Peptides against a protein of PDB entry 3J47. Designs and how they scored, part 9

Target 1, 121 residues: chain A of PDB entry 3J47
Amino acid sequence: IRLTNQLKSLKGLQSKLKDVVEYLDKVINKELPINHTILGKLQDVFNLLPNLGTPDDDEIDVENHDRINISNNLQKALTVKTNDELMVIYISNLVRSIIAFDDLIENKIQNKKIQEQRVKD

## One batch from the design tools (peptide; made by RFdiffusion4, then SolubleMPNN)

Design b1_p9_5_s1 (from b1_p9_5, 7 letters changed)
Fold by OpenDDE base, seed 5:
Structure b1_p9_5_s1 (fold): chain B 121 residues (1-121), chain A 9 residues (1-9)
Amino acid sequence: as target 1 above (121 residues)
Amino acid sequence: NLLKQLLLL
């Protein structure tokens, strides 16, 4: 029962990973438009993956050195891209907050002018 | 493109 459930879960994960690869291939081939929401979710999945570039201290095989460097470069590239995206979101939220405060100030000035006109009539 | 969409929301 436990082993059959683990095998079923692993097969289900393998199918989902295949669907992700097929989606990425269609995006690379320009058959599908880039969906930033799907790319963001894929980044979240890669950020939740244990570091694919640290061999557990038990796998000193000389053939893994190039794979470790590729995975570390991918994780670094995803981290830099995620930081740049978060910085853009943060700046956009600040700009939106500044505009909303400007609109609030202008609305307050307009309301004051309307009140001053009603007291003069 | 994303920055322009985020500024229009």
Scores: peptide ipSAE 0.026, ipTM 0.651, DockQ to the pose 0.066
Fold by OpenDDE base, seed 3:
Structure b1_p9_5_s1 (fold): chain B 121 residues (1-121), chain A 9 residues (1-9)
Amino acid sequence: as target 1 above (121 residues)
Amino acid sequence: NLLKQLLLL
């Protein structure tokens, strides 16, 4: 139930992100008037996004060195966090698969015993 | 927390 809700929420987010791209394309093509309220909300979202880009080595003004180190530390911390979350998911799916395989072996042994009893009667 | 959520699925 909870994973299905997360997948539904992620699909909903993907659909909304597509709707935003399609809106921006129509605004760029001058098919729609510029809505400053929508652009302000998109700017708020972009200002809240961590800089996850590798700084292209071509914009190293000396004032950005502290921002580059903070960005690299944040990117590294997000990568480590994502790796740890994926590792926990992988291990838990592996453990669940082992338990389900053990239950399958036990069910096969029980079914074999029931068949051997039915051949003796 | 994540492990408990995955075991409850």
Scores: peptide ipSAE 0.036, ipTM 0.719, DockQ to the pose 0.070
Fold by OpenDDE base, seed 1:
Structure b1_p9_5_s1 (fold): chain B 121 residues (1-121), chain A 9 residues (1-9)
Amino acid sequence: as target 1 above (121 residues)
Amino acid sequence: NLLKQLLLL
């Protein structure tokens, strides 16, 4: 249930991000006027996003080294947390598969006992 | 607790 809700939330977020990209493309193409209120809200979202700066931005400015290190530490912490959550989901699905297999074995044993009784009568 | 969370995922 939680995984299905997370996947639904991520699909919802992906759809909203696509709506934002399509809006930005229409603004870039001058098909829509720049709405400063939408742009301000997007800036607020980007400011609230952990700096997910790619480790591959080859801009050597010696004054940003502390911001890059904080960004990289936060990105690493989010990656580790995501990996740990995926491990918990994997273990969850494994345990469910084991339980379902145990129930199948028990059902097979019960069916065998019923057949052995019917051959004795 | 963890097993119940595991079963509810």
Scores: peptide ipSAE 0.044, ipTM 0.757, DockQ to the pose 0.101; fails the geometry check
Fold by OpenDDE base, seed 4:
Structure b1_p9_5_s1 (fold): chain B 121 residues (1-121), chain A 9 residues (1-9)
Amino acid sequence: as target 1 above (121 residues)
Amino acid sequence: NLLKQLLLL
């Protein structure tokens, strides 16, 4: 149940991100007027997003080194967290596959027993 | 944490 809900939530997020891109493209193309309220809300979202950019190693500004280290540490922490979550999903799928294999063995035993009964009758 | 995530799947 949880994995299906996470997938549904991720698909919902992807749809919303697509709606935002399509809105921005229409604004860039001057097909829609700039809505400053929407733009302000997008800025709020971007300000709440952790800096996930690998700084291109080409912006050597000495004041950015602390922001670079924070960004890299945060990206590394998110990568580790993602790997841990993927490991849990992998183990869960492995356990589910083992259970399904056990059910298949039991079904095969039952089918064999039914065939052996039909040959005796 | 991982065990709680496994149990909630």
Scores: peptide ipSAE 0.031, ipTM 0.708, DockQ to the pose 0.108

Design b1_p9_5_s2 (from b1_p9_5, 6 letters changed)
Fold by OpenDDE base, seed 3:
Structure b1_p9_5_s2 (fold): chain B 121 residues (1-121), chain A 9 residues (1-9)
Amino acid sequence: as target 1 above (121 residues)
Amino acid sequence: NLLKQLLEL
């Protein structure tokens, strides 16, 4: 149930991000008038996004050395946090798979013993 | 133990 809800929420977010891209493309192509309220809200979203450093941020001016260090520290902290979260999920799924495999082995052993008893009666 | 018992089945 929880994983299905997370997947549904993520698919919903992906659809909404696609709707936003299609809106921006239509605004760039002058097919739609610029809505300053929508652009202000998108700017608020981009300002709340951590600077997920594009590999091309190495071309923006030596005057922001403190912002580059803060961005690199934030990117590193997010990468470490994401790696730790993925590691916990991986270990939890591995342990669950080992338990399910042990239960399968025990069920196979029990089923064979029941068949061997039925052949002796 | 169970894995060895599975290989003997």
Scores: peptide ipSAE 0.036, ipTM 0.722, DockQ to the pose 0.021
Fold by OpenDDE base, seed 4:
Formats: C-alpha cells, structure tokens, sequence
Structure b1_p9_5_s2 (fold): chain B 121 residues (1-121), chain A 9 residues (1-9)
C-alpha cells in the first residue's frame, strides 16, 4: 500500500512536470501568449528548488565557482539524504515482508493442524 | 525459529 501510493504520487508529479514542459514549449513556439502570472509561479518554484544543476564544467567563470561548489554540495547532500531515506524505507519494507511471511507460515501451520484433525475425525 | 517452522510444514 505505502509503496504503491508513493509510486502513484511520483507518477502524478511526473505528469504535472510534463504538463509544465508542454506549456513552456507552446509559449516558446508562440502558440500561446506569455502568462506572466504562470511564469512568476514557475520562478517561485525554481527559486524554492535547491540548485540541482551539475553546471557543465565547460563554462566556469571564476565567479560561478563558489555557486558551483555550493550546488554540487547541495546535490550531494540531497543524494545522500535521499539514499538514507530510501534505505530506511527499504529496511522498513523488508521487516514488514518478513513479518507478513511469518504470519503466512503460522497460518499454514494452523491450517495443516485443522486438516489433520478433520482427517482423524 | 521461522525456518524451523517452515521445515515442519
């Protein structure tokens, strides 16, 4: 249940990101007028996003080097944090699967005992 | 022991 809901949420996010890209492409192609309110909201979203760009190492102006290092450190910190969160979720799901397997074995043992009793009567 | 219970099935 939880993993299915996470996957559904990620698919929903992916769909919304695709709709944003398709909107931006239509605006770039001049098929739609520029909506400054939508662009302002997209800018707010991008300003709230940690700088996730690996700057292509090919345009390092010396003034960008500190921003590049901060970006790479933030991306690395987010990657580590995400890996740790995924590890905790993985262990939690593994433990839940072991418990559910134990319950299944106990149910099979009980069912076998009930069948053996019914064959003796 | 879960494995022992499985082997008793």
Amino acid sequence: as target 1 above (121 residues)
Amino acid sequence: NLLKQLLEL
Scores: peptide ipSAE 0.036, ipTM 0.727, DockQ to the pose 0.022
Fold by OpenDDE base, seed 5:
Structure b1_p9_5_s2 (fold): chain B 121 residues (1-121), chain A 9 residues (1-9)
Amino acid sequence: as target 1 above (121 residues)
Amino acid sequence: NLLKQLLEL
């Protein structure tokens, strides 16, 4: 019973990881828009990976120290890269929102001028 | 331009 449940949970995790990879591939290929909420959740998963790879506090073996350092360096590299990517996308969305607001105001001004002309004729 | 036009609305 316990082993069958662990295998079922692992297969379920593998399926979810495949769905995440397929989503990222579609985003890279520009088939889907970048979703900040999904990228933030993916960052949270990467932040939890070192905590998932720490054996419970009873295996201080010297071979784990190099694996922990590699995992921490990979995590730090992934977090920095993801933070820089999220910052660029956030700034890009702010710039798009400012442009869309400028266009909205210009359209409102033009519509007001057209209405004022129609009341004068 | 935007701020000046916003003050004229």
Scores: peptide ipSAE 0.027, ipTM 0.685, DockQ to the pose 0.020
Fold by OpenDDE base, seed 1:
Structure b1_p9_5_s2 (fold): chain B 121 residues (1-121), chain A 9 residues (1-9)
Amino acid sequence: as target 1 above (121 residues)
Amino acid sequence: NLLKQLLEL
């Protein structure tokens, strides 16, 4: 019973991983439009994979060298993309904070001028 | 202008 349930869960995961590959292939072939929400969720899944491209030191079969290089290149590409996205968000928030600070200063200057006029009248 | 106005607050 326990082993049969683990095998069923693994087959379910394999089927879902195949559905993801078939979706990505259709997007690469321009058969489907890019869904940014699906790509974001896939990127989150890849960022949660701690070791995409370190083989545990016990299975260096010579046929895996090209797959390891592809995996390392994919991890590097995802890391660069994530860094660029975070940098744009950071700069956007910094610019918004500067604008909000400038608006606060202008509001304080205007309020001070209005108070100084009311004391002269 | 803004920095000068800030120093006058």
Scores: peptide ipSAE 0.032, ipTM 0.701, DockQ to the pose 0.016

Design b1_p9_5_s3 (from b1_p9_5, 7 letters changed)
Fold by OpenDDE base, seed 4:
Structure b1_p9_5_s3 (fold): chain B 121 residues (1-121), chain A 9 residues (1-9)
Amino acid sequence: as target 1 above (121 residues)
Amino acid sequence: ILLDLLLSL
C-alpha cells in the first residue's frame, strides 16, 4: 500500500513535469502567449530546487562544453549522496526488523518454557 | 543473540 502510493505520486509528478515542458515549448514556439503569473510560479519552483547547474561562483569563463560536464558531475554527486542516504534508511529499517524478530523468538521461547512448566506441575 | 551479532558488525 505505501510503495504503490509513492509510485502513483511519482507518476503524477512526472505527468505534471511533462505538461510544464509542453507548455514551455508552446510558449517558445509562440503558439501561446507568455503568462507572467505562470512563469513567476515556475521561477519560484526553480529557486527552491538544489542548484544542479551553476558552477560555484568562483570559476570565471569556460565555454559551453564544461557547463555540461559540471552539471553532470553535480547530478552524479547528488545521486551518490541520495544513494548513501537511502542506504542508511535501509540499514536502519533492517536493524529494526532484526530486533523485532529477536523479540518474537524470545517471546516464543519464554511462552514454550511456561507451558512446559505448567504441564509438569 | 541476533542483536549481539548485529552490534558486533
Scores: peptide ipSAE 0.074, ipTM 0.782, DockQ to the pose 0.032
Fold by OpenDDE base, seed 5:
Structure b1_p9_5_s3 (fold): chain B 121 residues (1-121), chain A 9 residues (1-9)
Amino acid sequence: as target 1 above (121 residues)
Amino acid sequence: ILLDLLLSL
């Protein structure tokens, strides 16, 4: 019973990881828009990977310390890279929103000038 | 106008 439930949970996790990869591939291929909430949750999952890859702190043999340090350095590098990527995407969307508001303001100014001309004729 | 304000920050 316990082993069958663990195998079912692991198969469920594998399916979800496949769904995430397929989503990321669609985003990379520009088939789907970037979703900041999904990327933020993926960053949180990455930040939890050190806790998922360390067996409980009761058996750190000294030979695992170099592999743990390499995994922690890779994890930290992935977290920093993902944070910088999210920041660039956030700024890009902010700038796009500002341009769209500038265009809206200019459109309102032009519409106001057209109405003021129609009242003078 | 709003873009010039953003570039001034």
Scores: peptide ipSAE 0.068, ipTM 0.783, DockQ to the pose 0.032
Fold by OpenDDE base, seed 3:
Structure b1_p9_5_s3 (fold): chain B 121 residues (1-121), chain A 9 residues (1-9)
Amino acid sequence: as target 1 above (121 residues)
Amino acid sequence: ILLDLLLSL
């Protein structure tokens, strides 16, 4: 139940991100007028996003070197934290699967013993 | 058996 809800929420977020890209493409192509309220909200989202790109070697103005190093350290810390969180989820699901297989094997052994007893009586 | 393998990791 919880994993299915997370997957549904992630698919819903992916759909909304596609709708935003399609809106931006229509605005770039001049098919839609620029909505300053939507653009302001998108700017707020981009300003809240950590710089998740490696700076292309072509945007290195010498005044940004300290901000680039801080951004790269933040990106690395977020990547490590995300990998550690995914690893804990993976191990937890693996453990649950192993327990469920152990219970299934034990149930199969017990059922086999009961059938072997019923054939001897 | 599988639980003992899990406890060995």
Scores: peptide ipSAE 0.065, ipTM 0.787, DockQ to the pose 0.035
Fold by OpenDDE base, seed 2:
Structure b1_p9_5_s3 (fold): chain B 121 residues (1-121), chain A 9 residues (1-9)
Amino acid sequence: as target 1 above (121 residues)
Amino acid sequence: ILLDLLLSL
C-alpha cells in the first residue's frame, strides 16, 4: 500500500512536470502569452531545488568548485539513503516470506502426524 | 527451523 501510493505520487509529479515543459515550449514559440504569475511560481520552485549537479558537467567555472562538491555529496547522500530504505523494505519482505513458509512447513508436519495417528487407531 | 536460521544471520 505505502509503496504503491509513492509510485502513484511520482507518476502524478512526472505528468505535471511534462505539462509544465509543454507550457514553457508554447510560451517560447509565442503560441501563448507570458504569464508572469506562472513564471514567478516556477522560479520559486527552482530556487527551492537543491542543485543536483550531474557528475558529467565538466564545463563551467573554477569559482563553483565548493558548490559542485557540496552538490555531489548531497546527491550521493540522497542515493545512499534511498538504497538503505530499499534494502530495509527488501529484508522486511524476505523475513515475512520466510515466516509464512516456516508456518506452511510446520502445518504440513502437524497434518502428517495427525494422519499417522489416525492410521494406527 | 527456518526462523532460527534467520535469527542466526
Scores: peptide ipSAE 0.073, ipTM 0.790, DockQ to the pose 0.032

Design b1_p9_5_s4 (from b1_p9_5, 7 letters changed)
Fold by OpenDDE base, seed 4:
Structure b1_p9_5_s4 (fold): chain B 121 residues (1-121), chain A 9 residues (1-9)
Amino acid sequence: as target 1 above (121 residues)
Amino acid sequence: ILLKQLLLL
């Protein structure tokens, strides 16, 4: 249930991000007027996002080294966390497949028993 | 028991 809800929430987030990109593309193409209230809320979201970019190795400012290390450590931590979450999902799906295979074996045994009874009658 | 917990995740 929790994994299914996480996947549903992630799909919902992906859809919302796509809608934001499509809105921004329409604004860039001048198909829609700039809504400053939407743009302000997007800026607030970006300001709340941790810096997840690998800094392009081309901005060697000595004050950025601590921010670079924090960003790289955070990106690595998110990658590890994502791998661990994917591993749990993979194991869960593997176990579900094993249970479904066990149920298939039991159904095959029952069907064989029913056929053996019908040949004796 | 563990299999039921994993199925409920």
Scores: peptide ipSAE 0.067, ipTM 0.795, DockQ to the pose 0.092
Fold by OpenDDE base, seed 2:
Structure b1_p9_5_s4 (fold): chain B 121 residues (1-121), chain A 9 residues (1-9)
Amino acid sequence: as target 1 above (121 residues)
Amino acid sequence: ILLKQLLLL
């Protein structure tokens, strides 16, 4: 149940992000007027995003090249962590499927034994 | 820990 809800939430987020991109493209192309209320809400969302591209504000002296390396290291660490979490979820679903299959086999064996007993009586 | 997370999903 929880995984299906997470997938539904992620699909909903992906749809909303597409709608935002399409809106921004139409505004850039001057097909739609700039809505300052939408732009303000987008700015609030961007301000709430973790800064994936700055060293913590305590490293005032990192050259632009070192900032790119730190950003790449953080993005890589987040990608690795996400991949490891997905691997655990995948193994989790496999183990549940194996247990459910084992229970099905055992149930089938027991039902066969009960039928063989009823034919002997 | 992983086995308990497996049961909670």
Scores: peptide ipSAE 0.078, ipTM 0.807, DockQ to the pose 0.101
Fold by OpenDDE base, seed 5:
Structure b1_p9_5_s4 (fold): chain B 121 residues (1-121), chain A 9 residues (1-9)
Amino acid sequence: as target 1 above (121 residues)
Amino acid sequence: ILLKQLLLL
């Protein structure tokens, strides 16, 4: 259920991104007039994205080699962050399993003591 | 304290 909902949401997002690309292509080709309200909302979406390597508008010059490096650096940073988050979840589940095992041992010791008391009375 | 918070999560 959770994975199927995530896949459905991702497919929905992919469809919406395709609709945005098709709109932008029509605007670039001058088939549609530039709608400044749509462009403003698209800028808001890009500003809400974790900085996907908009070159900070303060370094003029070099067409075509640096856009690939910035996208790779962000993808690497997101991959490292995701790996660290998964490691924390794994350690948390391991610690929970160890605590649950300790509680099982203590419950077994207590049950044994209660049985030994009932045999002495 | 942190272990009790992790158990409650």
Scores: peptide ipSAE 0.051, ipTM 0.775, DockQ to the pose 0.043; fails the geometry check
Fold by OpenDDE base, seed 3:
Structure b1_p9_5_s4 (fold): chain B 121 residues (1-121), chain A 9 residues (1-9)
Amino acid sequence: as target 1 above (121 residues)
Amino acid sequence: ILLKQLLLL
């Protein structure tokens, strides 16, 4: 249930991100008028996004060295966290598949015993 | 019990 809800929430986020891209493409192509309220909300989202880019080697002023180290540590921490979350999802799905396979084997054994009894009567 | 909790994830 919790993993299924997380996957459903992630799929819902992916759909909404696609709808945002399609909206931005239509605005760029001048097919839709610019909505300043939507752009303000998108700007709020972008301002809350951590810098996950490697700084392009073209903006290394000596004052950015502490910001580069903080960005690299944040990127590493987010990568580790994402890896750990994916590993928990993978293991949980693997164990669920093993349990479902065990139940299938037991059901097959029981069905075979019932057939062998019906051939003896 | 643990297996039932895992199935409920």
Scores: peptide ipSAE 0.058, ipTM 0.785, DockQ to the pose 0.090

Design b1_p9_6_s1
Fold by OpenDDE base, seed 3:
Structure b1_p9_6_s1 (fold): chain B 121 residues (1-121), chain A 9 residues (1-9)
Amino acid sequence: as target 1 above (121 residues)
Amino acid sequence: IQNILLAQL
């Protein structure tokens, strides 16, 4: 139940991200007018996203070395956290596949037993 | 076992 809800929420987030990409493509192609309220909210999302880029070697001002190390530590911590979350999702999909396989084996055994009974009658 | 695993899903 809890993990099914997490997977459903992640699929819902993926759908919403696709809708945002499709909206941005239509705005880039000038098919839709720029909505400044949507653009402001997207800018707020991008400003809240930690810098997930390796700093391009072209922005190494000597005063940013401590901020670069903090950003790299934050990126590493977020990558580890994301990998751990993906691992939990993977293990849980594996467990669902094992349960479904067990139910398939049981159904196959029951169907075989019913056929063997029908051949004896 | 299945019911315990399904309760965590």
Scores: peptide ipSAE 0.064, ipTM 0.783, DockQ to the pose 0.126; fails the geometry check
Fold by OpenDDE base, seed 5:
Parts: sequence; structure tokens; C-alpha cells
Structure b1_p9_6_s1 (fold): chain B 121 residues (1-121), chain A 9 residues (1-9)
Amino acid sequence: as target 1 above (121 residues)
Amino acid sequence: IQNILLAQL
């Protein structure tokens, strides 16, 4: 059941990625106008992908090396920023979980005191 | 405890 659902979700993602490629090809071919809102969301997707495609260093002509280094430095800076943001979210969730656990302990202590008082009356 | 944990965020 879980593996079948993961495979179904992956196939659904693959279909959506294909639809995005077909849309981009139509925009490149000038068959559709550039939608800046779609382009912005696509940039957000590329910024969230920490390892999507530097072509392996074995086929890049020396004349593109400065543009590739700028892209790699920007992608690395975005990956570091995303890591720091994820770390802050993780710490925030950990602290919320500890607070909720403390509230549970305090509630259990109070409930025990109330039961002990009811046995003495 | 909550105020100490919130002061560390």
C-alpha cells in the first residue's frame, strides 16, 4: 500500500513535469506569451532544487565558464540560505514539541494532585 | 520552562 502510493505520487509528479516542459517549449517557440507569474513560480522551484543540473564538468567550453561559476555560486548561496531557513524551522518545531511535552507533564502533575485531594476529602 | 525556551529562540 505505502509503496504503491509513492509510485502513484511519483508518476503524478512526472506527468506534471512533462506538462511544464511542454509549456516551456511553447513559450520558447513563441506559441504562448511569457507569463511572469509562472516564470516566478518556476524560479522558486529551481531555487528549491539543491542539485538540479550543473552538467558534469567534462563537456563545458571555457567561454561559458564565467556564467557557470556565477550560476553555481548563486545556487550554492541559495542552498546555504535554504539550509539555514530549514534549520530555523527544525529548531522552532523542536522547541514547540518540547513546550507541548512540558504542558503535558504539568497537566499530568495537576491531574494527579486533584485525584489525591479527592481521595482525602 | 516555556519562557526560558522562548528566550533561546
Scores: peptide ipSAE 0.052, ipTM 0.770, DockQ to the pose 0.031
Fold by OpenDDE base, seed 4:
Structure b1_p9_6_s1 (fold): chain B 121 residues (1-121), chain A 9 residues (1-9)
Amino acid sequence: as target 1 above (121 residues)
Amino acid sequence: IQNILLAQL
């Protein structure tokens, strides 16, 4: 349930991001009128995001190179941190699953012993 | 117990 809910939440976020991209493409193509309230909220979201852009290596002005290196270092640091956090969560869930599996084996052994006693009485 | 494992997933 917790992992399934996390996966469902991530899939829900992915769907919403796709809907935002499709909306922006329709606005760029002039198929929909520009909604300034939606664009303002998207700008607020982008302003709260750390600069995670890999600038494509094709716009190297010397003033961008330091911002590019800071962005790439921050993206790498966040990726490593996220991987380490996910690894700790994974190990914790694995250990809980092993304990609950051990308890299941013990309960099956106990139930088998109780049934074997009831057949002898 | 199987339901508890399923409840953790």
Scores: peptide ipSAE 0.053, ipTM 0.745, DockQ to the pose 0.183; fails the geometry check
Fold by OpenDDE base, seed 1:
Structure b1_p9_6_s1 (fold): chain B 121 residues (1-121), chain A 9 residues (1-9)
Amino acid sequence: as target 1 above (121 residues)
Amino acid sequence: IQNILLAQL
């Protein structure tokens, strides 16, 4: 139940992020007027995101070597955590599929026995 | 056994 709810929440977040990207693309292409209230809320979300180390950090001067190491360690820790969570979800889905397959085999065996009894009567 | 495992997932 808890893992199914986490998957549903993650799929919901992914859909919302796609809707945000599509909105931003329409604003960039001038198909929609710029809404400063929506852009301000998106900026607030980006400012609350941990610095995950962008590949474009090649323009921040040679004085922050300790901050670059901290951001790389945070990115690595979040990547490992995400990998472990996805692995638990994957294993959970495999176990559910194996159980459902076992129940299908048992039901097929029972149905065959019922048919063999009906042919003998 | 299956019902206990499914309740934890």
Scores: peptide ipSAE 0.075, ipTM 0.790, DockQ to the pose 0.083; fails the geometry check

Design b1_p9_6_s2
Fold by OpenDDE base, seed 3:
Structure b1_p9_6_s2 (fold): chain B 121 residues (1-121), chain A 9 residues (1-9)
Amino acid sequence: as target 1 above (121 residues)
Amino acid sequence: IQDLLQALL
């Protein structure tokens, strides 16, 4: 139940992100007027996004070196956290596969016993 | 085993 709800929420987020991209494309193509309230909210979202890019070696202003190190440490911490979350999901799916394999073996053993009884009668 | 599967769903 919990994983299905997370997948549904992620699909809903993906749909909303597509709607935002389509809106931005219409604004770039001058098909829609620029809404400053929407643009301000998008700017707030981008300011809250951790810098997920490696800074291209071409934006190293000497005053940003401490901010670049903090961003790289945050990116590394988010990558480690994401890998740990994916590992827990992988282990959970592996355990489910082992359980389903055990149930399949038990069912095969039971079916074999039923067939051996029917051949003796 | 089935209870562990239910806890993961």
Scores: peptide ipSAE 0.047, ipTM 0.761, DockQ to the pose 0.086; fails the geometry check
Fold by OpenDDE base, seed 1:
Formats: sequence, structure tokens, C-alpha cells
Structure b1_p9_6_s2 (fold): chain B 121 residues (1-121), chain A 9 residues (1-9)
Amino acid sequence: as target 1 above (121 residues)
Amino acid sequence: IQDLLQALL
């Protein structure tokens, strides 16, 4: 139950992020007026995001060597955590598929035995 | 089998 709810929440977040991108594209293309209240809330979201160390951060001055190392360590820790969570999801789905396949084989064997009994009567 | 499914949900 908990994992299914997490996947549903993540899909809901992905849909909302797509709607935000489509809104920003319409604002950039001047199809919609600039809403400063929406842009302020988006800025607040970006300011709450951990610095994940993008490869394009080559413009942040030589005074942040300790912040770059902290950012790279955080990115690595989040990547490892995400990999471990995805591996647990993958193994859980594989085990569910094997169990469902075993139940299908057992049901097919039982149905065959019932048909062979009905042909002998 | 059912107890293993219950532990994975």
C-alpha cells in the first residue's frame, strides 16, 4: 500500500511539473500575461531545491570550493538513495510477477484436471 | 504466498 501511494504521488507531481513547464512556455511566448504571484511561488520552490551540482555551474567563482564539494556529495548521496529505492521497487515487482505466473500455472493445471474429469463422466 | 504479497504491499 505505501509504495503504491508513493508512486501515485510521484506521478501526480510529474503531471503538475509538466503543467508548470507548459505555463512558463506560454508566458515566454507572450501568450499569457506575467503573473508575479505565480513566479514568486516558483522562485520559492527553486530556492528550497538542494543544489544538485549541474555540469553547467562553471560560472560560480573560485570562492565556493567547499560548497561545490558539499553539492557533489549531496548529489552522490541522493543518486545512491534513488538507485536503492528503484532497486527495491524493481525486485518487488519481479517477485509479484513470479508469484502471479505461478498462480496462473496452478490455475491452468487445476482447470485441465477438471476438464479431464468431466470427459470421463 | 498470500502472506508474502501482504508483506510487499
Scores: peptide ipSAE 0.048, ipTM 0.754, DockQ to the pose 0.083; fails the geometry check
Fold by OpenDDE base, seed 5:
Structure b1_p9_6_s2 (fold): chain B 121 residues (1-121), chain A 9 residues (1-9)
Amino acid sequence: as target 1 above (121 residues)
Amino acid sequence: IQDLLQALL
């Protein structure tokens, strides 16, 4: 029973990973528009993945060392890209907050001028 | 500043 459930869960995960790959291929081929929300969730998954390049200390075959370095370089590149994207989002939100504050100041100045004019009439 | 907002939307 327990082993059959683990195998079923692993097959379910494999199907979901295949669906993600097929989605990414369609986005790369421009068959689907880029969905930034899905890409953000995919980046979160890659940042939560255990280092896909630490074999437990019992299987250091020299052929795995090149795959390990490629995986670690991909993970580092994804982390740098994620940092740059988060920085752009942060700057965008900061600029939006500054604009909203400027609009609030201008609205208060206009409301004050309207009140001062109503007191003179 | 508004033109920068339009470029971010």
Scores: peptide ipSAE 0.045, ipTM 0.748, DockQ to the pose 0.038
Fold by OpenDDE base, seed 4:
Structure b1_p9_6_s2 (fold): chain B 121 residues (1-121), chain A 9 residues (1-9)
Amino acid sequence: as target 1 above (121 residues)
Amino acid sequence: IQDLLQALL
């Protein structure tokens, strides 16, 4: 249930992102008037995103092909970092589940010993 | 196991 809801939410986000791209393409092609209120909200979203498209503030003068490669390398590095962070969270949740299972086994063994003592008395 | 959990938090 939770994983299916996360996948549905991610697909819904992907659809909305596609609709935004299609809207921007229509505005660039002059098929639609520029809506400054939509553009302002989109700028607010981009200002909250990690800067995926600037090399650190020390390289003015890379050709448009090298900017795309640097952006792709930074996006890949952030994807790897996010995967490593998710792996740590996964391991932590796995360890918590193992502890809770061990405590459950110990509690069942103790309860069984208490019942066996009460039947002998 | 508890010490490993404490090192992950």
Scores: peptide ipSAE 0.051, ipTM 0.761, DockQ to the pose 0.037

